# Designs tried in a protein design run: peptides against a protein of PDB entry 2FGR. Part 80

Target 1, 331 residues: chain A of PDB entry 2FGR
Amino acid sequence: SSVTLFGIVDTNVAYVNKDAAGDSRYGLGTSGASTSRLGLRGTEDLGGGLKAGFWLEGEIFGDDGNASGFNFKRRSTVSLSGNFGEVRLGRDLVPTSQKLTSYDLFSATGIGPFMGFRNWAAGQGADDNGIRANNLISYYTPNFGGFNAGFGYAFDEKQTIGTADSVGRYIGGYVAYDNGPLSASLGLAQQKTAVGGLATDRDEITLGASYNFGVAKLSGLLQQTKFKRDIGGDIKTNSYMLGASAPVGGVGEVKLQYALYDQKAIDSKAHQITLGYVHNLSKRTALYGNLAFLKNKDASTLGLQAKGVYAGGVQAGESQTGVQVGIRHAF

## One batch from the design tools (peptide; made by RFdiffusion4, then SolubleMPNN)

Design b2_p13_7_s2 (from b2_p13_7, 8 letters changed)
Fold by OpenDDE base, seed 1:
Structure b2_p13_7_s2 (fold): chain B 331 residues (1-331), chain A 13 residues (1-13)
Amino acid sequence: as target 1 above (331 residues)
Amino acid sequence: SSAEELLRQAEAL
């Protein structure tokens, strides 16, 4: 058996030129290149190719020392794995987000990431962003000549909000092809939630692909999120992403990513473009900088996620510029 | 997993 303590501390100086009042915000932020985390994990060989595993992981907020506390909300799983793949029990990334966020060149964190995995409808469920679930059972296949899949189900445990029952139920999965420089995936998910105290289904479909040309990597996402409401009609968002990354001088990586969020319920678009650079001082320590531009159109109020400084919206139709410069250290 | 592998396992919260 093994037990490993691991983590990342990522802390930055961040700036955004507009908040909800139109004022600038700046300060010390967290998780600009990778989500800061502390975890424990281990495996036990049970013989015959069977292994038990555990994983306990929580977010670290280096700016305030976790003043709001510490928990294992990132992952709290026990697992069995072998030639059949892996079964996990406990809170984790849902299979769809685990696979489809891998195409985000900004690592699903900071001011540069694809923001499609979002609560687009003021859903009242705790995980209405489609990223994680409580009470989750998940299964991941082995890789069969490139083909792989993941499936998950989360129990609602009869949770209610208003008149909505089954809140927090998840069902979803992906199919993928991962072979050499190519990755491609299709994900489907449904979550039960509430909007305005009424039962709502959060449906998600995501297509992702990437290709590594050696000199550069291209990556793309196509997503539709739909909150299906019995009253008031559907809240639908189509999200698109295209990104490129390239190694620089053997110690650096440059990233450029564009995203479009077509928010159908308000007939409004937002455009995000981010330039990032990571400079590796070692295998465990890096300096980084991100520059992001978010252009809201019409009724769109999206904001860049400068965690620890400002992660709220802006005024309708306003544009926001964000900067992060920081240190990432892994242990 | 290496620190490099952990760095590739970036997740949104």
Scores: peptide ipSAE 0.020, ipTM 0.557, DockQ to the pose 0.048
Fold by OpenDDE base, seed 2:
Structure b2_p13_7_s2 (fold): chain B 331 residues (1-331), chain A 13 residues (1-13)
Amino acid sequence: as target 1 above (331 residues)
Amino acid sequence: SSAEELLRQAEAL
């Protein structure tokens, strides 16, 4: 058996020009290029092509030294893997988010990412952003000539909120084609939650694709999230993303990404544009800078996710500008 | 290799 200690420390200076009061926020933030983490993982060869594995991973907050504590809420899995693929037991990324966030050129982190994986409806469940689940069983296929898939089910364990009795149940999966420069996938998920103490289904469909031209990579996402409520009608958001990245001078990468969030329940759109640069000082250490613009229209109140500085919303119809400059170190 | 793979895996949230 082997055990590997691993992690990322990513810390930045961040600025946003508006908070919920219309005031600027600035300070030391975390996780601007990659989520800061500490983990333990290992594998055991059981013979015959079968392996056991474990993975324990928690978030690190370098700005405050984890003042709110440390846990393994990022991932806490035991697994079996072999020629059949991999089965995982425990809290993890749900298969849909694990696959479909791979098309986000900002790694689902910082002020630049695709924000479609969100709690759009004030859902009362702990994971109503569709990113992770407790009590999760996951299965991932091998890659067969480019084709691959992942499936997951999370038990609700009779968790109740108000009159909702199945909160935290997840079912979902993806199918994908990954071959050479091309990646494409379709993800489908349903999560049981509550809104206003009433049972609500969070339905998600996501299409993703990317192509690496060598000189540049293009990536795109199309997503619909729908919180289906028995009372008050559905809360639907259509989210779109298009991004490009290119290597710069053999040690750098420039990224440009646009996203549109069409929030149907409030008939309001938000537009996000982010420019990012990463400068690799080594294989483990990088400097980075992100510049993001978020334009809310009408009743939209979305905010950029400057973790550790300000991750809240803004006033309805207000625009927000964000900057992050930081260091990422992997070990 | 391990750090680059961790960075690629880290891109998944």
Scores: peptide ipSAE 0.032, ipTM 0.554, DockQ to the pose 0.050
Fold by OpenDDE base, seed 5:
Structure b2_p13_7_s2 (fold): chain B 331 residues (1-331), chain A 13 residues (1-13)
Amino acid sequence: as target 1 above (331 residues)
Amino acid sequence: SSAEELLRQAEAL
């Protein structure tokens, strides 16, 4: 058996020019290039090609030293793996998010990421962003000539909110093709939740693709998220992302990503553009900078996710500029 | 390296 302690500490100085009051916010933030984490993982060879595994991972907040505590809410799985693939039991990324967020050039972290994986509807479920689930069983296939898939089911355990009796149930999966420079995948998911105490289905469809040209990588996402409500109509968001990254001087990476969030329920769009740079001081340590611009139209109130500084919304139709400059260290 | 594996794993949310 093996046990590996691992982690990332990513801490930055962040600035946003507007909060919900129209005021600037600045300070020390976390997780600008990668989510800061502490984890333990290990495997046991059971013979015959079968392995047991465990993975325990929690978020680290380097700005406050985890003042609100530490938990393994990022991942807490036990697994069996072999020629059949991997079965996981426990809280994890749901298969759809695990695969489809891999196309985000900002690693779903900081002020630059694709924000499509969101609670668009004030859903009352704990994981209404579609990222993780409690009580999850997941299965991941091997890669068969590029083809791979993942499936998951999370038990609601009769969690009730208002009249909703299946809150936290997840069913979803993806199919993918990963071969050399090409990656493409389609993800489908449904979560049971509540909005205003009423049963609501969070349906998600996501298409992702990337191609690595060696000199640059292109990546894209197309997503529809739909909170199906019995009363008040559906809350639908169509999200689009296109990004490019390129190596710089063998030690750096530049990233440019655009996203559009078409929020149908409020007939309002938000445009996000982010320029990022990572400078590798070593294989384990990097400096980074992100510059993001978020333009809300009409009733849109989206804010950049400067975690540890400000991650709230802005006034309707307002634009927000954000900056992060930080250090990422992996161990 | 553990760091490269960590970075690959860190690219997931």
Scores: peptide ipSAE 0.031, ipTM 0.582, DockQ to the pose 0.052
Fold by OpenDDE base, seed 3:
Structure b2_p13_7_s2 (fold): chain B 331 residues (1-331), chain A 13 residues (1-13)
Amino acid sequence: as target 1 above (331 residues)
Amino acid sequence: SSAEELLRQAEAL
């Protein structure tokens, strides 16, 4: 049996030129290159190729020392693994987000990530961004000649919001091909939630692909999210991403990513472009900088996620510029 | 290394 303590402390100076009032915000922020975390994990060999595992992981907020407390909401799983793959019990990334966020060159964190995994409809469920679930059972296959898959189901436990039942139920999965420089995946998910106290299905379909040319990597995402409401019609968003990364001087990485969010319910688009640089001082310590521009059109109010400084929206049709400069340390 | 594995896992939200 083994137990490993692990973590990341990622803290930055961040700036955004507009908040919801049109004012600038700046200060010390968290999780600009990687989500800051503290965790415990371990494995036990049970013989015959069977292993037991546990994983407990919570977010760290270095700017305030976790003033709101600490929990294991990032992951709290027990697992069995072997030649059959891995079964996990407990709160985790849902299989769809775990796989399809891997195509985001900004690692689904900071001001640069693909923001498609979002609560687009003021859903009242705790995880209406489609990222994690409570009460989750997950299964991940081995890789068979490149082919792999993951499946998940989360129990609703008869949770209700307003007249909505089955809140928090998740069903979803992905199929993928991962071989050498190529990765491609299709993910499908449905989550039961509520909007305005009424039953709503959050449907998600995501296609991802990447290719590593050695000198550069290209990555792309195509996503549709649809909050299917019994009253008021569907809230549909089509999200698109294209990114490139390249190694710099053997110690750095440059990243450029574009995303488009076509918000059909408000007939409004948002455009995001982000330039990032990571400089590795060691295998465990890096400096980084991110520069992001978010252009909202018409009724769009999207904001960059400068965690610890400002992560709210902006006024309709306004553009926002964000900067992060920080240190990431892993242990 | 544990750090390299953590960085690969940090790509997950």
Scores: peptide ipSAE 0.031, ipTM 0.561, DockQ to the pose 0.052

Design b2_p13_7_s3 (from b2_p13_7, 8 letters changed)
Fold by OpenDDE base, seed 2:
Structure b2_p13_7_s3 (fold): chain B 331 residues (1-331), chain A 13 residues (1-13)
Amino acid sequence: as target 1 above (331 residues)
Amino acid sequence: SSAEKLLELAKSL
């Protein structure tokens, strides 16, 4: 068997020009280019092409030294893998988020990411952003001729909130084609939750694609999230993303990403534009900077996710500017 | 939009 200790420490100075009161926030933040993490993983060759694996990963908050504690909520899996693919048992990224967030050029973190994987409806479930699940069984196929897929089911374990009796149940999966410069995927998921103590289904459909031209990469996402409520009607959001990245001077990468969040329940849109730069000092250490603009229209209150500084909303119809400058170190 | 039509098509699959 082999055991690997691994991690990322990513810490930044961050600024946002508006919080919920209209005031600026600034300070030391975390996870601007990659989520800071500490993990243990290992594999055992069982012979015949079969392997056992484990993965334990928790988030690191370098700004406060994990004042709220450390846990393995990022991933806590045991697995079997082989020519059939991989089966995982335990808390993880759900298959849909694992695949479809790969098209986000900002790695689903910091002030620049695609924010479509969100709790749009004040869902009362712990994972109503559609990113991870407890009690998860996942299966991932091998890549065969470019085609691959992933499927997952999470048990609700009779978790109740109000009158909702199946909170935390997840079912979902994706199909994908990954060959050379091309990647394309379709993901579907349903998660059971509660809104206002009433049973609610969080339905998600996501289409992603990217193409690497060598000199630049293009990436896109199309998503619909729908919280289907028995009372009060559906809370639907259509989210769109288009991004480009390019290498700079062999040591850097520039990224530009646009996202639109069409929040149908409040008839309001938000526009996000982010410019990012990563400068590799080595294979493991990088400097980075992000500049993000978020324009809320009408009743929209979205905020940029400057983790460790300010990740809340703004006043309705307000625009927010965010900056992060930081160091990422991988080990 | 074409994107919305594609999303509706994807839901019908």
Scores: peptide ipSAE 0.006, ipTM 0.438, DockQ to the pose 0.012
Fold by OpenDDE base, seed 3:
Structure b2_p13_7_s3 (fold): chain B 331 residues (1-331), chain A 13 residues (1-13)
Amino acid sequence: as target 1 above (331 residues)
Amino acid sequence: SSAEKLLELAKSL
């Protein structure tokens, strides 16, 4: 058996020009280019092409030294893998988020990411952003000439909120084609939750694609989320993303990404544009900078996710500008 | 089955 200790410490200076009161926020933040983490992983060869694996990973908050404690909420899995693919047991990224966030050029972190994987309806479930699940069984196929898939089911364990039963049950999966410069995927998921103590289904459909031209990469996402409530009608959001990245001077990468969030329940749009730069000082250490602009229209109150500084909303119809400058170190 | 539930979801979206 092998055991590997691994991690990332990513810490930044961050600024946003508006919070919920209209005031600026600034300070030391975390996870601007990659999520800061500490993990243990290992494998055991069982012979015949079969392997056992484990993975334990928790988030690190470098600004406060994990004042709220440490846990393995990022991933806590045991697995079997072989020619059949991989089966995982335990808390992890759900298959849909694991695959479809790969098209986000900002790696689903910092102030620049695609924010479609969100709790759009004040859902009361622990993972109503559609990113991870407790009590998860996942299966991932091998790649067959480009074609691959992943499936997951999370048990609700009779969890209740208000009158809602089956809270935390997830079912979802994706199909994909990954061959050379091309990637394309379709994901479908449903999670059982509650809104206002009432049963609600969080339905999600996501289409992603990317193409690497060598000199630049293009990436896109199309997503619909629906919180289907028994009373009060559906809370629907259509999210769109288009991004480009390019290598700079062999040691840098520039990224530009646009997203639109069409929030149907409030008839309000938000526009996000982010410019990012990463400068590799080594294979393990990078400097980075992000500049993001979020324009809310009408009743929209979305905020940029400057983790450790400010990740709340703004006043309705307000625009927010965010900056992060930081260091990422991997070990 | 899990596959049937995914198909029902796909029909409801």
Scores: peptide ipSAE 0.009, ipTM 0.430, DockQ to the pose 0.012
Fold by OpenDDE base, seed 4:
Structure b2_p13_7_s3 (fold): chain B 331 residues (1-331), chain A 13 residues (1-13)
Amino acid sequence: as target 1 above (331 residues)
Amino acid sequence: SSAEKLLELAKSL
């Protein structure tokens, strides 16, 4: 058996030029290049190619020392793995987010990430961003000549919000092809939630692809999220992303990513463009900088996610500029 | 757009 303590502490100075009042915000933020975390994981060989595993991981907030406490909400799984693949029990990334966020060149964190995995409809469920689930059973296949898949089901445990039942139920999965420089995936998910105390289905379809040319990597996402409400009609968002990354001088990486969020329910678009740079001081320590521009059109109120400083919206039709400069340390 | 066509194709799978 093995037990590994691991983590990342990522802390930055962040600035956004506009909040919901039109004022600037600045301060010390967290998780600008990678989500800060503390975790324990281990495996036990059970013989015959069967292994048991555990994974416990929580988020670290270096700006306040986890003043709101510490938990294992990032992942808290026990697993069995072997030639059949891996079965996981416990809170984790849902299979769709686990696979499809891998195409985000900004690691699904900070001011640069693809923001498509979002609660677009003021959903009242705890995980209405489609990223994680409680009470999750997941299965991941081995890689068969590049082909792989993952499936998940989360129990609602009769959770109710207003008149909505089955809140927190998730069903979803992906199919993928991962072979050398190429990755491509299709993900489908449905989550039961509530909006305004009424039953709502969060449907998600995501297509992702990337290719590593050695000198640069290209990555793309196409997503539709639809909150199907019993009353008031669907809240649909089409999200698009295209990104490129390249190594710089053997010690750095530059990233450029564009995203478009077409928010159909308000007939409004938002455009995000982010430039990022990571400078490796060592294998475990990096400096980084992110510069993001978010242009809201019409009724769009999206804000950049400067965690620890400001992650709220802006006024309708307003543009926001964000900067993060920080240190990432892995252990 | 081409992206929308790809999304509609993905929905048909």
Scores: peptide ipSAE 0.006, ipTM 0.426, DockQ to the pose 0.013
Fold by OpenDDE base, seed 1:
Structure b2_p13_7_s3 (fold): chain B 331 residues (1-331), chain A 13 residues (1-13)
Amino acid sequence: as target 1 above (331 residues)
Amino acid sequence: SSAEKLLELAKSL
């Protein structure tokens, strides 16, 4: 058996030029290049190609020393794996987010990531961003000549909000082709939630692809999120992403990513463009900088996610510029 | 857009 203590401490100085009042925000933030985390994981060989596993992981907030506490809400799984693939029990990334966020060149964190995995409708469920679920069973296939898949189901356990009685139920999965420089995936998911105390389905479809040319990588996402409400009509967002990354001088990486969020319920678009640079001081330590620009049009109020400094919205139709400069250390 | 058509197609699958 093996047990590994692991983590990342990622802390930055961050600035955004506008908050909801039009004022600037700046300070010490977290998780600009990678989500800061502390975890325990291990495996036991059971013989015959069967392995048991565990994974316990929580977020670290280096700016305040986890003043709100520590938990294993990032992942808390036990698993069996073998020639059949892997079965996981416990809170984790849902299969759709686990696969489809892999196309985000900003690692689903900081001011640069694809923001499509979001609660677009003021959903009252704890995980209405479609990223993780409680009470989750997941299955991941082996890779069969490039083809792979993942499936998940989360029990609602009769959780109620208002008149909704199935809150937190997840069903979803992906199919993928991963071969050499090419990756492509299709993900489908439904979550049960509540909006305004009424039962609502959060439907998600995501297409992702990437190609590594060696000298550069291209990556793209196409997503639709739809909160299906019985009253007030559907809240639909189409999200698009295109990104490129390239190694620089053997020790650095430059990243450029564009995203468009077409918020159909308010007939409003937001445009995000982010330039990032990572400088590897070692295999475990890096310096990084991110520069992001978010333009809201019409009724759009999206804000950049400068965690620990400001992650709220802006005034309708306003633009926001964000900067992060930080240190990432892995252990 | 072509991307919206692709999403509609993917939903019909």
Scores: peptide ipSAE 0.005, ipTM 0.423, DockQ to the pose 0.012; fails the geometry check

